# Designs tried in a protein design run: peptides against a protein of PDB entry 7SID. Part 149

Target 1, 151 residues: chain A of PDB entry 7SID
Amino acid sequence: LHMYLMLLKELPGEEYPLPMEDVLELLKPLSNVCSLYRRDQDVCKTILNHVLHVVKNLGQSNMDSENTRDAQGQFLTVIGAFWHLTKERKYIFSVRMALVNCLKTLLEADPYSKWAILNVMGKDFPVNEVFTQFLADNHHQVRMLAAESIN

## One batch from the design tools (peptide; made by RFdiffusion4, then SolubleMPNN)

Design b2_p30_1_s4 (from b2_p30_1, 10 letters changed)
Fold by OpenDDE base, seed 5:
Structure b2_p30_1_s4 (fold): chain B 151 residues (1-151), chain A 30 residues (1-30)
Amino acid sequence: as target 1 above (151 residues)
Amino acid sequence: MEEEEKKWKEKMEELEKELEEKFKEVEELE
């Protein structure tokens, strides 16, 4: 976990996007790591904060690439899992804050949710629709963070 | 809103440092 988090932390941002092949390599262990530590709030917060770099890279990629679609799918699976567990009230506000930040970044890259669609339990949820749900979050900071993209 | 986001980012950075220290301790003990 430590080494993986360090790799995510040092990932280049949107100014220097990685080749999609490298992004795929970084995404390979992500679902397993998230699943293993899904009950650890602090680890989840840290992971979600660092995967912002991955989101930024995905937003700069060619939509026609098979590798891009694969990477997007793998990433969205993880985000969908966090969102699903959030709906089940499994995460504290600070984890939800980190998730909202990921969703905001996705919307910046894909405002109309052309590819940013969460598939959870066989049902599709466009990120723009998912995002608006956080405007009604119980915690004021989560609501405010969600509202920043609208104002 | 921007100020609150800044405060949150700072808090997350502190948490990351704390986790880094914990991971280092684990590596030293193992």
Scores: peptide ipSAE 0.015, ipTM 0.391, DockQ to the pose 0.024
Fold by OpenDDE base, seed 2:
Structure b2_p30_1_s4 (fold): chain B 151 residues (1-151), chain A 30 residues (1-30)
Amino acid sequence: as target 1 above (151 residues)
Amino acid sequence: MEEEEKKWKEKMEELEKELEEKFKEVEELE
């Protein structure tokens, strides 16, 4: 876990996008790691904070490429899982904050949720619609962050 | 508390299945 998290920290921002092949390589173990540590709030928060740069890379890629679709699918699966468990009130505010940041960056890259769609339990949820739910979050800081994200 | 724990376990199992299925789907796209 520690080594994997270190690799995630090395992800460059939007200014220096990684080749999609490298992004895919980093995403491959992500779902398994998230599943394994799904009950650990601190690990979940850390993962969400570090994968933020993946979203930035995805936004700059050719969305029609096979590799991009693969990366999007893997990433959105993880985000969808966290969102789903958030609805079940299973994550503390700090994890929700990290999730909102991920959703914010997704919206910046895809404001109309053309590709940023969460598929959870067989149903599609556009991120732009999902994001509005955090405006009514029980925690003040989560609401504030969500509000800042939409101006 | 026991009911909440049971509910959590059930949701985790469902999530694990979903992740596994989605992962397989993504692998097919490679």
Scores: peptide ipSAE 0.026, ipTM 0.510, DockQ to the pose 0.037; fails the geometry check
Fold by OpenDDE base, seed 4:
Structure b2_p30_1_s4 (fold): chain B 151 residues (1-151), chain A 30 residues (1-30)
Amino acid sequence: as target 1 above (151 residues)
Amino acid sequence: MEEEEKKWKEKMEELEKELEEKFKEVEELE
Protein backbone atom coordinates (compact mmCIF):
# COMPACT_ATOMS: atom_id res chain seq x y z
CA LEU B 1 0.00 0.00 0.00
CA HIS B 2 2.67 2.50 1.00
CA MET B 3 4.61 1.95 -2.19
CA TYR B 4 1.50 2.31 -4.29
CA LEU B 5 0.50 5.55 -2.55
CA MET B 6 3.99 6.90 -3.11
CA LEU B 7 3.72 6.15 -6.83
CA LEU B 8 0.36 7.92 -7.02
CA LYS B 9 1.78 10.98 -5.26
CA GLU B 10 4.64 11.21 -7.72
CA LEU B 11 2.36 11.31 -10.75
CA PRO B 12 3.06 14.32 -12.95
CA GLY B 13 0.48 17.07 -13.24
CA GLU B 14 -1.38 18.39 -16.25
CA GLU B 15 1.73 20.06 -17.62
CA TYR B 16 3.42 16.70 -18.08
CA PRO B 17 0.79 14.12 -18.97
CA LEU B 18 1.67 10.45 -18.67
CA PRO B 19 1.32 8.08 -21.59
CA MET B 20 -2.05 6.39 -21.39
CA GLU B 21 -0.35 3.01 -21.14
CA ASP B 22 1.33 4.10 -17.92
CA VAL B 23 -1.94 5.45 -16.56
CA LEU B 24 -3.58 2.08 -17.18
CA GLU B 25 -0.85 0.25 -15.31
CA LEU B 26 -1.26 2.56 -12.32
CA LEU B 27 -5.05 2.13 -12.33
CA LYS B 28 -5.00 -1.68 -12.42
CA PRO B 29 -4.48 -2.23 -8.68
CA LEU B 30 -6.50 0.83 -7.62
CA SER B 31 -9.91 -0.82 -7.39
CA ASN B 32 -8.57 -3.65 -5.27
CA VAL B 33 -6.70 -1.30 -2.96
CA CYS B 34 -9.75 0.91 -2.48
CA SER B 35 -11.95 -2.10 -1.77
CA LEU B 36 -9.52 -3.53 0.76
CA TYR B 37 -9.20 -0.25 2.67
CA ARG B 38 -12.74 1.07 2.14
CA ARG B 39 -13.27 1.32 5.91
CA ASP B 40 -10.01 3.19 6.56
CA GLN B 41 -10.81 6.91 6.37
CA ASP B 42 -7.16 7.95 6.32
CA VAL B 43 -6.22 5.67 3.45
CA CYS B 44 -9.32 6.62 1.46
CA LYS B 45 -8.55 10.33 1.81
CA THR B 46 -4.95 9.78 0.76
CA ILE B 47 -5.96 7.74 -2.28
CA LEU B 48 -8.54 10.32 -3.40
CA ASN B 49 -6.05 13.16 -3.02
CA HIS B 50 -3.44 11.35 -5.08
CA VAL B 51 -5.76 10.23 -7.90
CA LEU B 52 -6.35 13.91 -8.73
CA HIS B 53 -3.24 13.62 -10.85
CA VAL B 54 -4.79 10.71 -12.74
CA VAL B 55 -7.89 12.76 -13.53
CA LYS B 56 -5.75 15.58 -14.88
CA ASN B 57 -3.94 13.13 -17.14
CA LEU B 58 -7.19 11.58 -18.37
CA GLY B 59 -8.55 14.99 -19.32
CA GLN B 60 -5.74 15.59 -21.80
CA SER B 61 -5.96 12.21 -23.51
CA ASN B 62 -7.44 11.43 -26.91
CA MET B 63 -10.89 10.03 -26.24
CA ASP B 64 -10.86 8.09 -29.50
CA SER B 65 -8.31 5.60 -28.23
CA GLU B 66 -9.33 2.29 -26.70
CA ASN B 67 -6.79 2.76 -23.92
CA THR B 68 -8.35 6.08 -22.94
CA ARG B 69 -11.80 4.54 -22.65
CA ASP B 70 -10.42 1.68 -20.62
CA ALA B 71 -8.60 4.03 -18.24
CA GLN B 72 -11.69 6.20 -17.87
CA GLY B 73 -13.78 3.14 -17.08
CA GLN B 74 -11.41 1.86 -14.42
CA PHE B 75 -11.17 5.26 -12.77
CA LEU B 76 -14.93 5.86 -12.82
CA THR B 77 -15.51 2.49 -11.18
CA VAL B 78 -13.46 3.62 -8.19
CA ILE B 79 -15.09 7.05 -7.98
CA GLY B 80 -18.51 5.44 -8.25
CA ALA B 81 -17.73 3.16 -5.33
CA PHE B 82 -16.62 6.09 -3.14
CA TRP B 83 -19.72 8.06 -4.10
CA HIS B 84 -21.97 5.11 -3.30
CA LEU B 85 -20.41 4.64 0.14
CA THR B 86 -20.65 8.40 0.73
CA LYS B 87 -24.41 8.20 0.25
CA GLU B 88 -24.43 5.49 2.89
CA ARG B 89 -22.68 7.93 5.28
CA LYS B 90 -19.55 5.83 5.49
CA TYR B 91 -17.03 8.66 5.09
CA ILE B 92 -16.06 11.69 7.17
CA PHE B 93 -16.07 15.22 5.74
CA SER B 94 -12.38 15.21 4.79
CA VAL B 95 -12.88 12.14 2.59
CA ARG B 96 -15.95 13.72 1.02
CA MET B 97 -13.96 16.88 0.30
CA ALA B 98 -11.32 14.83 -1.47
CA LEU B 99 -14.06 13.14 -3.51
CA VAL B 100 -15.55 16.53 -4.44
CA ASN B 101 -12.15 17.64 -5.67
CA CYS B 102 -11.99 14.58 -7.91
CA LEU B 103 -15.48 15.27 -9.25
CA LYS B 104 -14.60 18.93 -9.81
CA THR B 105 -11.58 17.94 -11.85
CA LEU B 106 -13.69 15.50 -13.86
CA LEU B 107 -16.19 18.25 -14.64
CA GLU B 108 -13.39 20.53 -15.77
CA ALA B 109 -12.32 17.84 -18.23
CA ASP B 110 -15.87 16.81 -19.18
CA PRO B 111 -18.37 19.56 -18.27
CA TYR B 112 -21.33 17.83 -19.89
CA SER B 113 -20.53 14.32 -18.61
CA LYS B 114 -20.09 12.81 -22.05
CA TRP B 115 -17.87 10.09 -20.62
CA ALA B 116 -17.82 10.96 -16.90
CA ILE B 117 -20.71 8.70 -15.88
CA LEU B 118 -20.75 6.65 -12.69
CA ASN B 119 -22.29 3.20 -12.92
CA VAL B 120 -23.50 2.07 -9.51
CA MET B 121 -25.62 -1.03 -8.97
CA GLY B 122 -26.39 -1.20 -12.68
CA LYS B 123 -27.57 2.42 -12.98
CA ASP B 124 -25.81 5.33 -14.68
CA PHE B 125 -25.28 8.64 -12.88
CA PRO B 126 -23.70 11.54 -14.78
CA VAL B 127 -21.02 13.27 -12.69
CA ASN B 128 -22.59 16.70 -13.25
CA GLU B 129 -25.75 15.45 -11.54
CA VAL B 130 -23.83 13.67 -8.79
CA PHE B 131 -21.82 16.81 -8.05
CA THR B 132 -24.90 18.91 -7.19
CA GLN B 133 -25.69 16.58 -4.29
CA PHE B 134 -22.66 17.89 -2.38
CA LEU B 135 -24.17 21.39 -2.35
CA ALA B 136 -26.49 19.99 0.32
CA ASP B 137 -23.81 18.17 2.32
CA ASN B 138 -24.17 18.23 6.11
CA HIS B 139 -20.70 19.71 6.59
CA HIS B 140 -20.21 23.40 5.77
CA GLN B 141 -16.72 22.98 4.31
CA VAL B 142 -17.96 20.36 1.85
CA ARG B 143 -20.81 22.67 0.79
CA MET B 144 -18.41 25.57 0.39
CA LEU B 145 -16.00 23.54 -1.70
CA ALA B 146 -18.82 22.34 -3.94
CA ALA B 147 -20.14 25.90 -4.32
CA GLU B 148 -16.71 27.24 -5.27
CA SER B 149 -16.52 24.64 -8.01
CA ILE B 150 -19.59 26.05 -9.76
CA ASN B 151 -17.96 29.46 -10.29
CA MET A 1 -21.15 16.57 15.43
CA GLU A 2 -18.99 19.69 15.24
CA GLU A 3 -16.74 18.45 18.02
CA GLU A 4 -16.28 15.11 16.31
CA GLU A 5 -15.49 16.82 13.02
CA LYS A 6 -12.90 18.98 14.77
CA LYS A 7 -11.23 15.90 16.21
CA TRP A 8 -11.17 14.23 12.82
CA LYS A 9 -9.75 17.37 11.21
CA GLU A 10 -6.92 17.46 13.72
CA LYS A 11 -6.26 13.77 13.24
CA MET A 12 -6.19 14.13 9.47
CA GLU A 13 -3.79 17.06 9.65
CA GLU A 14 -1.50 15.00 11.81
CA LEU A 15 -1.72 12.06 9.43
CA GLU A 16 -0.94 14.28 6.45
CA LYS A 17 2.18 15.52 8.21
CA GLU A 18 3.23 11.99 9.05
CA LEU A 19 2.73 10.85 5.48
CA GLU A 20 4.69 13.81 4.18
CA GLU A 21 7.55 12.98 6.51
CA LYS A 22 7.51 9.36 5.41
CA PHE A 23 7.59 10.37 1.76
CA LYS A 24 10.55 12.64 2.43
CA GLU A 25 12.36 9.79 4.12
CA VAL A 26 11.75 7.54 1.14
CA GLU A 27 12.95 10.23 -1.26
CA GLU A 28 16.14 10.63 0.73
CA LEU A 29 16.79 6.91 0.55
CA GLU A 30 16.39 6.84 -3.21
Scores: peptide ipSAE 0.019, ipTM 0.404, DockQ to the pose 0.019
Fold by OpenDDE base, seed 1:
Structure b2_p30_1_s4 (fold): chain B 151 residues (1-151), chain A 30 residues (1-30)
Amino acid sequence: as target 1 above (151 residues)
Amino acid sequence: MEEEEKKWKEKMEELEKELEEKFKEVEELE
């Protein structure tokens, strides 16, 4: 886990996005890692903080490529799973904060949720609609973060 | 991969069910 998180942390910013092939390689173990630590909220928070770099790379890529669609699907599956479990207070506020940051970054890359759509339980949820739910979060810091992202 | 995505979703759904059961248990104790 530590080594994997280090790799995610070292991803370049938006100015120099990684080749999508490299992004795919980094995403391959992500679902398994998240699944393994899904019950450890501190680890989940850490993972969500580090995958922000993946979102930045996805936002700068050509979405028409097969590799981009594949990477997008893998990443959105993970985000969707976290979102699904954050509903109804299943995750602590710090995990929700990290998730909101991921969603914020997705919205910056795709404001109209053309590709940023979470599929959960067979239903599609555009991130722009999902994001508004955090404006009514039980924790004030989560609400504030969500509000700051819209303005 | 589609297979990995499916497995992840299934595991997360399982976790949700487990958490829901735990929350129910806590509510019953209160």
Scores: peptide ipSAE 0.021, ipTM 0.485, DockQ to the pose 0.064

Design b2_p30_2_s1 (from b2_p30_2, 10 letters changed)
Fold by OpenDDE base, seed 2:
Structure b2_p30_2_s1 (fold): chain B 151 residues (1-151), chain A 30 residues (1-30)
Amino acid sequence: as target 1 above (151 residues)
Amino acid sequence: MENAKKFFEEANVPEGIELLKKEEEEEKKK
């Protein structure tokens, strides 16, 4: 876990996007890692914070590439799972804050949710619609973060 | 990916429930 988290942390930012094939390699174990540590709030928060770099890379990619669609799908699967568990009241505010940051970054890359759509339990949820739900979050910091992200 | 997705989406996280309850109580005090 530690080694994987370090690799995620060292991902280059938006200014220097990684080749999509490299992004895919990093995303391959992500779902399994998230599932394994789904009960650990701190690990989940850390993962979500680190994958922000992946979102930035995805936003700079060629949308017509199969690799891009694959990477987006793998990433959105993880985000969808975190959101779903959040809806089921499984995560504390710090994890929700990290999730909101991911959603914010997604909306910056895809403001109209053309590709940023969460598929959860066979249903599609556009990220822009998902994001607005955090404006009514029970924790004030989450609400504030969500509000700041819109402005 | 599908199996992992399903496993994660349906995951039971009881620790989060208790922590969230505590969080909500702390927020009420502010």
Scores: peptide ipSAE 0.217, ipTM 0.767, DockQ to the pose 0.146
Fold by OpenDDE base, seed 1:
Structure b2_p30_2_s1 (fold): chain B 151 residues (1-151), chain A 30 residues (1-30)
Amino acid sequence: as target 1 above (151 residues)
Amino acid sequence: MENAKKFFEEANVPEGIELLKKEEEEEKKK
């Protein structure tokens, strides 16, 4: 786990995009890792913080590429799962903070949620609509973080 | 991938529920 997390952390941001093939290799085990540690709040927070770099990298790619669509799908699957469990009140504020940062980064790349759509249990949830729900989060720090993205 | 997605989305995380309740109680005190 720790080795994998370090690899995610070392991913360059939007300033230096990686070949999509490299991004895909990093994303391949992500869903399994998240599932295994879904009950560990600290691990989930760490994962979400590290995958911010992946989001930034995806936003700089050609969306018409097959590899880009594949990487997008794998990433959105994970984010959708975290969102779903958040709605089911499975995560504390620190995890929700990390999730909001991921969603914020997605919206920076796709403000109108043309491709940033979470598919959860067969239903589509555009990230812009998902994001607005955090403005009413029960924790003040989560609300503040969400509000900062709009200002 | 699909199996992993379903497994994650349908996960029961009781520890999170307890921690969230505690978090909400602490926020009310502020």
Scores: peptide ipSAE 0.210, ipTM 0.763, DockQ to the pose 0.116
Fold by OpenDDE base, seed 4:
Structure b2_p30_2_s1 (fold): chain B 151 residues (1-151), chain A 30 residues (1-30)
Amino acid sequence: as target 1 above (151 residues)
Amino acid sequence: MENAKKFFEEANVPEGIELLKKEEEEEKKK
């Protein structure tokens, strides 16, 4: 886990996006890692904070190639799962804060949710619609973070 | 991947529930 998290942390920023092939390689174990540590709030928060780099890399893709869609799909699967579990009241505010940041970054890359669509249990949820739900989050800091992102 | 997705999405995380309940109670007191 630590090595993987380090790899995620060391991803270059938006200024120097990784080749999509490299992004795909990084995403391959992500779902499994998240699933394995889903019960650990701190690990989940850390993962979500680090995957911000992945979002940035995905957002820098200019072409809707097959590999781009694949990468987007793999990433959105994980985000969708975190969101789903959040809806099921599985995570504390700190994890939700991290998730909101991920969603914010997704919306910056895809404001109209053309590709940023969470598929959860066979149903599609555009990230822009998902994001607005956090404006009504039970925790004040989450609401504030979400509100700041909209303004 | 599909199996992992399903496993993650349907995961039972009771620890989080307990923590969240406590969090919500604290927020209500403010």
Scores: peptide ipSAE 0.215, ipTM 0.763, DockQ to the pose 0.131
Fold by OpenDDE base, seed 3:
Structure b2_p30_2_s1 (fold): chain B 151 residues (1-151), chain A 30 residues (1-30)
Amino acid sequence: as target 1 above (151 residues)
Amino acid sequence: MENAKKFFEEANVPEGIELLKKEEEEEKKK
């Protein structure tokens, strides 16, 4: 876990996007790691904060490439899982805030949710619709973060 | 991938429930 988290932390910023091949390699173990540590709030928060760079890379890539679609799918699977567990009240506000930041970044790359669609239990949830749910979050800081992202 | 997704989505996280309840109680006191 620690080595993986360090790898995610060392991702370059949006100014220097990673090759899609590198993004794919980073995403391969992500779902397994998230699932394994799903009960650890701090680890989940940390992962969500670190994968922000991955989201930025996805938004700048050729959306028509197979690798881009694959990377998008892998990432959205993870985000969908976090969203699902959030709806089931499994995560504290700090994790939800990190998730909101991920969703915000996705919306910046895909404002109309053309590809940013969460598939959870066989049902599709466009990220723009998912995001609006956080405007009514029980925690005031989450609501504020979501509101700031809309403006 | 698919197995991991299913496992993640169906996971029971009792610790999270307890923590969230505590969080909500603390927020109500503010």
Scores: peptide ipSAE 0.219, ipTM 0.770, DockQ to the pose 0.101

Design b2_p30_2_s2 (from b2_p30_2, 14 letters changed)
Fold by OpenDDE base, seed 5:
Structure b2_p30_2_s2 (fold): chain B 151 residues (1-151), chain A 30 residues (1-30)
Amino acid sequence: as target 1 above (151 residues)
Amino acid sequence: MELSIEFYRESNVPEGIELLEKEKRREEEE
């Protein structure tokens, strides 16, 4: 886990996007890691904070390739899982804030949710619709973060 | 790659449960 988290932490930002092939390699273990540590608030927060770089990379991709679609799909699956557990009130505010940051970044790249659609249990949830729900979050800081992102 | 079904299931969250309970109490008071 630590090694993987360190790798995620060292990902280049939006200024230096990774090749999609590298993104795919990074995403391969992500689902398993998230699933394994889904009950650990700190680990989940850390993961979500680090994958912001991945979100930025995916958002800047203008390529209509199979690799891009595959990477987007894998990533959205993970985000969808976090969203699902958030709906079930399984995460504290700090994790929810990290998730909002991920969703914000997705919306910056895809404001109309053309590809940023979460599929959870066979149902589709456009990220823009998901994001608006955080405006009514019970925690003040989460609401504020969501509200600031609309500007 | 798909996440396991277990990840989507309702799960107990023993880690951080005290923080969750504390936050829930605060949220209910607001």
Scores: peptide ipSAE 0.033, ipTM 0.656, DockQ to the pose 0.116
Fold by OpenDDE base, seed 1:
Structure b2_p30_2_s2 (fold): chain B 151 residues (1-151), chain A 30 residues (1-30)
Amino acid sequence: as target 1 above (151 residues)
Amino acid sequence: MELSIEFYRESNVPEGIELLEKEKRREEEE
């Protein structure tokens, strides 16, 4: 786990995007790791903070490539799972903060949710619609973070 | 793509539940 998290952390940001093939290789184990540690708040927070770099890379990629769609799908599946569990009140505010940052970054890359759509339990949820729900979060810091994204 | 059903099951352990309960109380006080 530690080695994998380090790899996520060291992923180049938007200014220096990685080839999509490299992003895909990094994303392959992500869903399994998240599932395994879904009950660990600290690990989930760390994962969400580190995958921000992945989102930035995805936003700079060719939207028409198969590899891009595959990477987007793998990433959005994970984000959708975190959102789903958040709706079930399974995560503390610090994890929700990290999730909001991911969603914010997604919206910056895809403001109209053309590809940023969460599929949870067979249903589609555009990120722009999902994001607005955090404006009504119970924790003031989460609400503030969400509000900053719409300014 | 879809994650396994296991990912969507109960995600809390006793320690996590306690933290969530504490957070809820703090949020209600704000």
Scores: peptide ipSAE 0.030, ipTM 0.654, DockQ to the pose 0.085
Fold by OpenDDE base, seed 4:
Structure b2_p30_2_s2 (fold): chain B 151 residues (1-151), chain A 30 residues (1-30)
Amino acid sequence: as target 1 above (151 residues)
Amino acid sequence: MELSIEFYRESNVPEGIELLEKEKRREEEE
């Protein structure tokens, strides 16, 4: 886990996106890692903080690419899972804040949720609509973070 | 692409749930 998290953390920023092939390789184990540690709040928070780099890489890629669509699908599945569990009240506020930051970054890359759509249990949820729900979060800091992203 | 069904199943995180309930009560009292 630690090695994988380090790899996520060391990803280049938005200015220097990785080749999509490299992003795909990094994303392959992500779903399994997230699933394994879904009940660990600290690990989930750490993962969400680190995958911000993945979002930045995906946002800088050509959406028409086959590899881009594949990478987006893999990543959005993971984000969708975190959101789903959030709706089920499984995560503390610090994890939810990390998720909001991920969603914010997605919206910066895709403001109208053309590709940033979470598919959870066969149903599509545009990220912009998902993001709006955090404006009504039970925790003040989460609401404030979400509100700052809207304006 | 879908994650495993296990991931989407209801996870039991009692500590997190307890904290969420406390957050809700605190916000309602303000």
Scores: peptide ipSAE 0.035, ipTM 0.673, DockQ to the pose 0.099
Fold by OpenDDE base, seed 3:
Structure b2_p30_2_s2 (fold): chain B 151 residues (1-151), chain A 30 residues (1-30)
Amino acid sequence: as target 1 above (151 residues)
Amino acid sequence: MELSIEFYRESNVPEGIELLEKEKRREEEE
């Protein structure tokens, strides 16, 4: 876990997008790691904070490539899982804030949720609709973080 | 890629429950 998290942390920012092949390799263990540590708030927060780099890379990649679609699917599966557990109040505010940041970055890349759609338990949830729900979050910091994207 | 049902199961870790309860109290105070 620590090695994987360090790898995610060391990813370059938006200025230096990664090849999609590298993104795919990074995403391969992500679902398993998230599943294994879903009950650990600190690990989940850390993961969500680090995968922001992945989101940025996904948004800058060629949307028509098979690799891009594959990477998007893998990533959205993970985000959808976090969203699902968030709705069930399984995550503290710091994790929710990290999730909002991920969703914000997704919306920057796809404002109209053409591809940024969370599939949870067979149902589709456009990220733009998911994002607006955080405006009513119980924690004020989460609400403010969500609101700053709208204002 | 698909996440297993295990990922969506409720947390039964005492430390996690304690953190959630603590935050719940804080949220109620706001």
Scores: peptide ipSAE 0.028, ipTM 0.633, DockQ to the pose 0.086

Design b2_p30_2_s3 (from b2_p30_2, 13 letters changed)
Fold by OpenDDE base, seed 3:
Structure b2_p30_2_s3 (fold): chain B 151 residues (1-151), chain A 30 residues (1-30)
Amino acid sequence: as target 1 above (151 residues)
Amino acid sequence: MELARKFFEEANVPEGIELLDKEEAEEAAR
């Protein structure tokens, strides 16, 4: 876990996007790691904060290749899982804050939710619709963050 | 995706529930 988190942390920013092949390699274990540590709020928060770089990389991709779609799918699966568990009240506000930041970044990259669609239990949820739910979050800081993202 | 299924179905996080309940209670008291 530690090595993986370090790798996520050291991802280059949006100024220097990673090759999609590298993004895919990074994403491959992500779902498993998230699942394994789903009960650890701090680890989940850390993961969500670090994968912001992945979102930025995906959003800056001008290629509609199979690899891009695959990377998007793998990433969105993880985000969808975090959102699902959030709806089930499994995560504290700090994790939800990190998730909102991810969703915000997704919306910036894909304002019309062309590809930013969460598939949860066989149903599709556009990120823009998902995002609005955080405007009614129980925690004031989450609501504030969500509101700021809409403006 | 099988991993996703496991993530969803096996995500019994009682510790998280307790923490969230506490958080919500504190906010409701404000």
Scores: peptide ipSAE 0.029, ipTM 0.667, DockQ to the pose 0.116
Fold by OpenDDE base, seed 1:
Structure b2_p30_2_s3 (fold): chain B 151 residues (1-151), chain A 30 residues (1-30)
Amino acid sequence: as target 1 above (151 residues)
Amino acid sequence: MELARKFFEEANVPEGIELLDKEEAEEAAR
């Protein structure tokens, strides 16, 4: 886990995007890691904070590339899972904060959710619609973080 | 995807639920 999290953390941001092939290699174990630690609030928070770098890389890629679509799909599956569990009240505010930051970064790259669409239980949820739900979050810090992203 | 299904359906975090209840109470009291 530590090694993998380190790799995610040190991933170059939007200023230095990686080849999509390298991003895909990093994403391969992500679903397994997230699933394994889904009940650990601290690990989930850490994962979500570190995958911000992945989002930044995805936003700089060619949207028409097969590899880009594959990477986006793998990543969005994970984000969708975290969002789903958030709706089920499985995560504390600090995890939700980290998730909102991921969603913010997605919206910066795709404001109209052309590709940023969460598929949960066979149903599609555009990230821009998902994001607005956090404006009504029960925790004030989550609401504030979501609100500052709109302006 | 089977892995995704497990993630969505089998995750259970009772402690997290309790913490959410607590933070909601704290927010309401602010």
Scores: peptide ipSAE 0.059, ipTM 0.715, DockQ to the pose 0.100
Fold by OpenDDE base, seed 4:
Structure b2_p30_2_s3 (fold): chain B 151 residues (1-151), chain A 30 residues (1-30)
Amino acid sequence: as target 1 above (151 residues)
Amino acid sequence: MELARKFFEEANVPEGIELLDKEEAEEAAR
């Protein structure tokens, strides 16, 4: 876990996008890691904060290729899982804050949710619609963060 | 897909999360 988190942390930002092949390599263990540590709030927060780099890389990929769609799909699966558990009140505010930041970054990359669609339990949820739900979050900091993203 | 299913369906996170949020909010308001 530590090595993987360090790898995620050291990913280049938006200024230096990774090749899609490298993004796919990074995404391979992500779902498994998230699943294994889904009960650990701190680990989940850390993961969500670190994968912001991945979101930025995915957003800059203007190429409509199979690899791009695959990477987007793998990433959205993870985000969808976090959102699903968030709806079930399984994550503390700090994790939800990190999730909102991920969703914000997704919306910056895909404002109209052309590809940023969460598929949870066979149902599709556009990120732009998902994001607005955090405006009514129980924690004031989450609401504020969400509101800042809308303005 | 299988890993995703496990993540979605087998997640059993401890209860009391909203209570933690409330406590943290109150602390931040001090």
Scores: peptide ipSAE 0.043, ipTM 0.693, DockQ to the pose 0.100
Fold by OpenDDE base, seed 5:
Structure b2_p30_2_s3 (fold): chain B 151 residues (1-151), chain A 30 residues (1-30)
Amino acid sequence: as target 1 above (151 residues)
Amino acid sequence: MELARKFFEEANVPEGIELLDKEEAEEAAR
């Protein structure tokens, strides 16, 4: 886990995007790692903070490439899972804060949710619509962060 | 896809999230 998290942490941002093939390799174990540690708030927060760089890499790629679509799909699956569990009140505010930051970054890359669509339990949820739900979050800091992200 | 399904359907975390949020907020305010 630690080694993998370090790799995610050191992932280049938007200024220096990785080849999509490398992004795919990094994403392959992500879903499994998230699933294994879904009950650990600190690990989940750390993962969400680190995958911000993945979003930045995805936004710089050719949207028409098969590798890009594959990477987007794998990443969105993970984000969708975190959102799903958030709806079920499984995460403390600090994890929700990290998730909002991920969603914010997704919206920056795809403001109209053309590709940033969460598929959860067979249903599609555009990130721009998902994001608005955090404006009504029970924790004031989450609401504030969400509000700041819209403007 | 199988791993994703497990992530969605088998996730179960301890109860008391609201209490944890309150406690952490109070600590951060000090």
Scores: peptide ipSAE 0.052, ipTM 0.695, DockQ to the pose 0.101; fails the geometry check

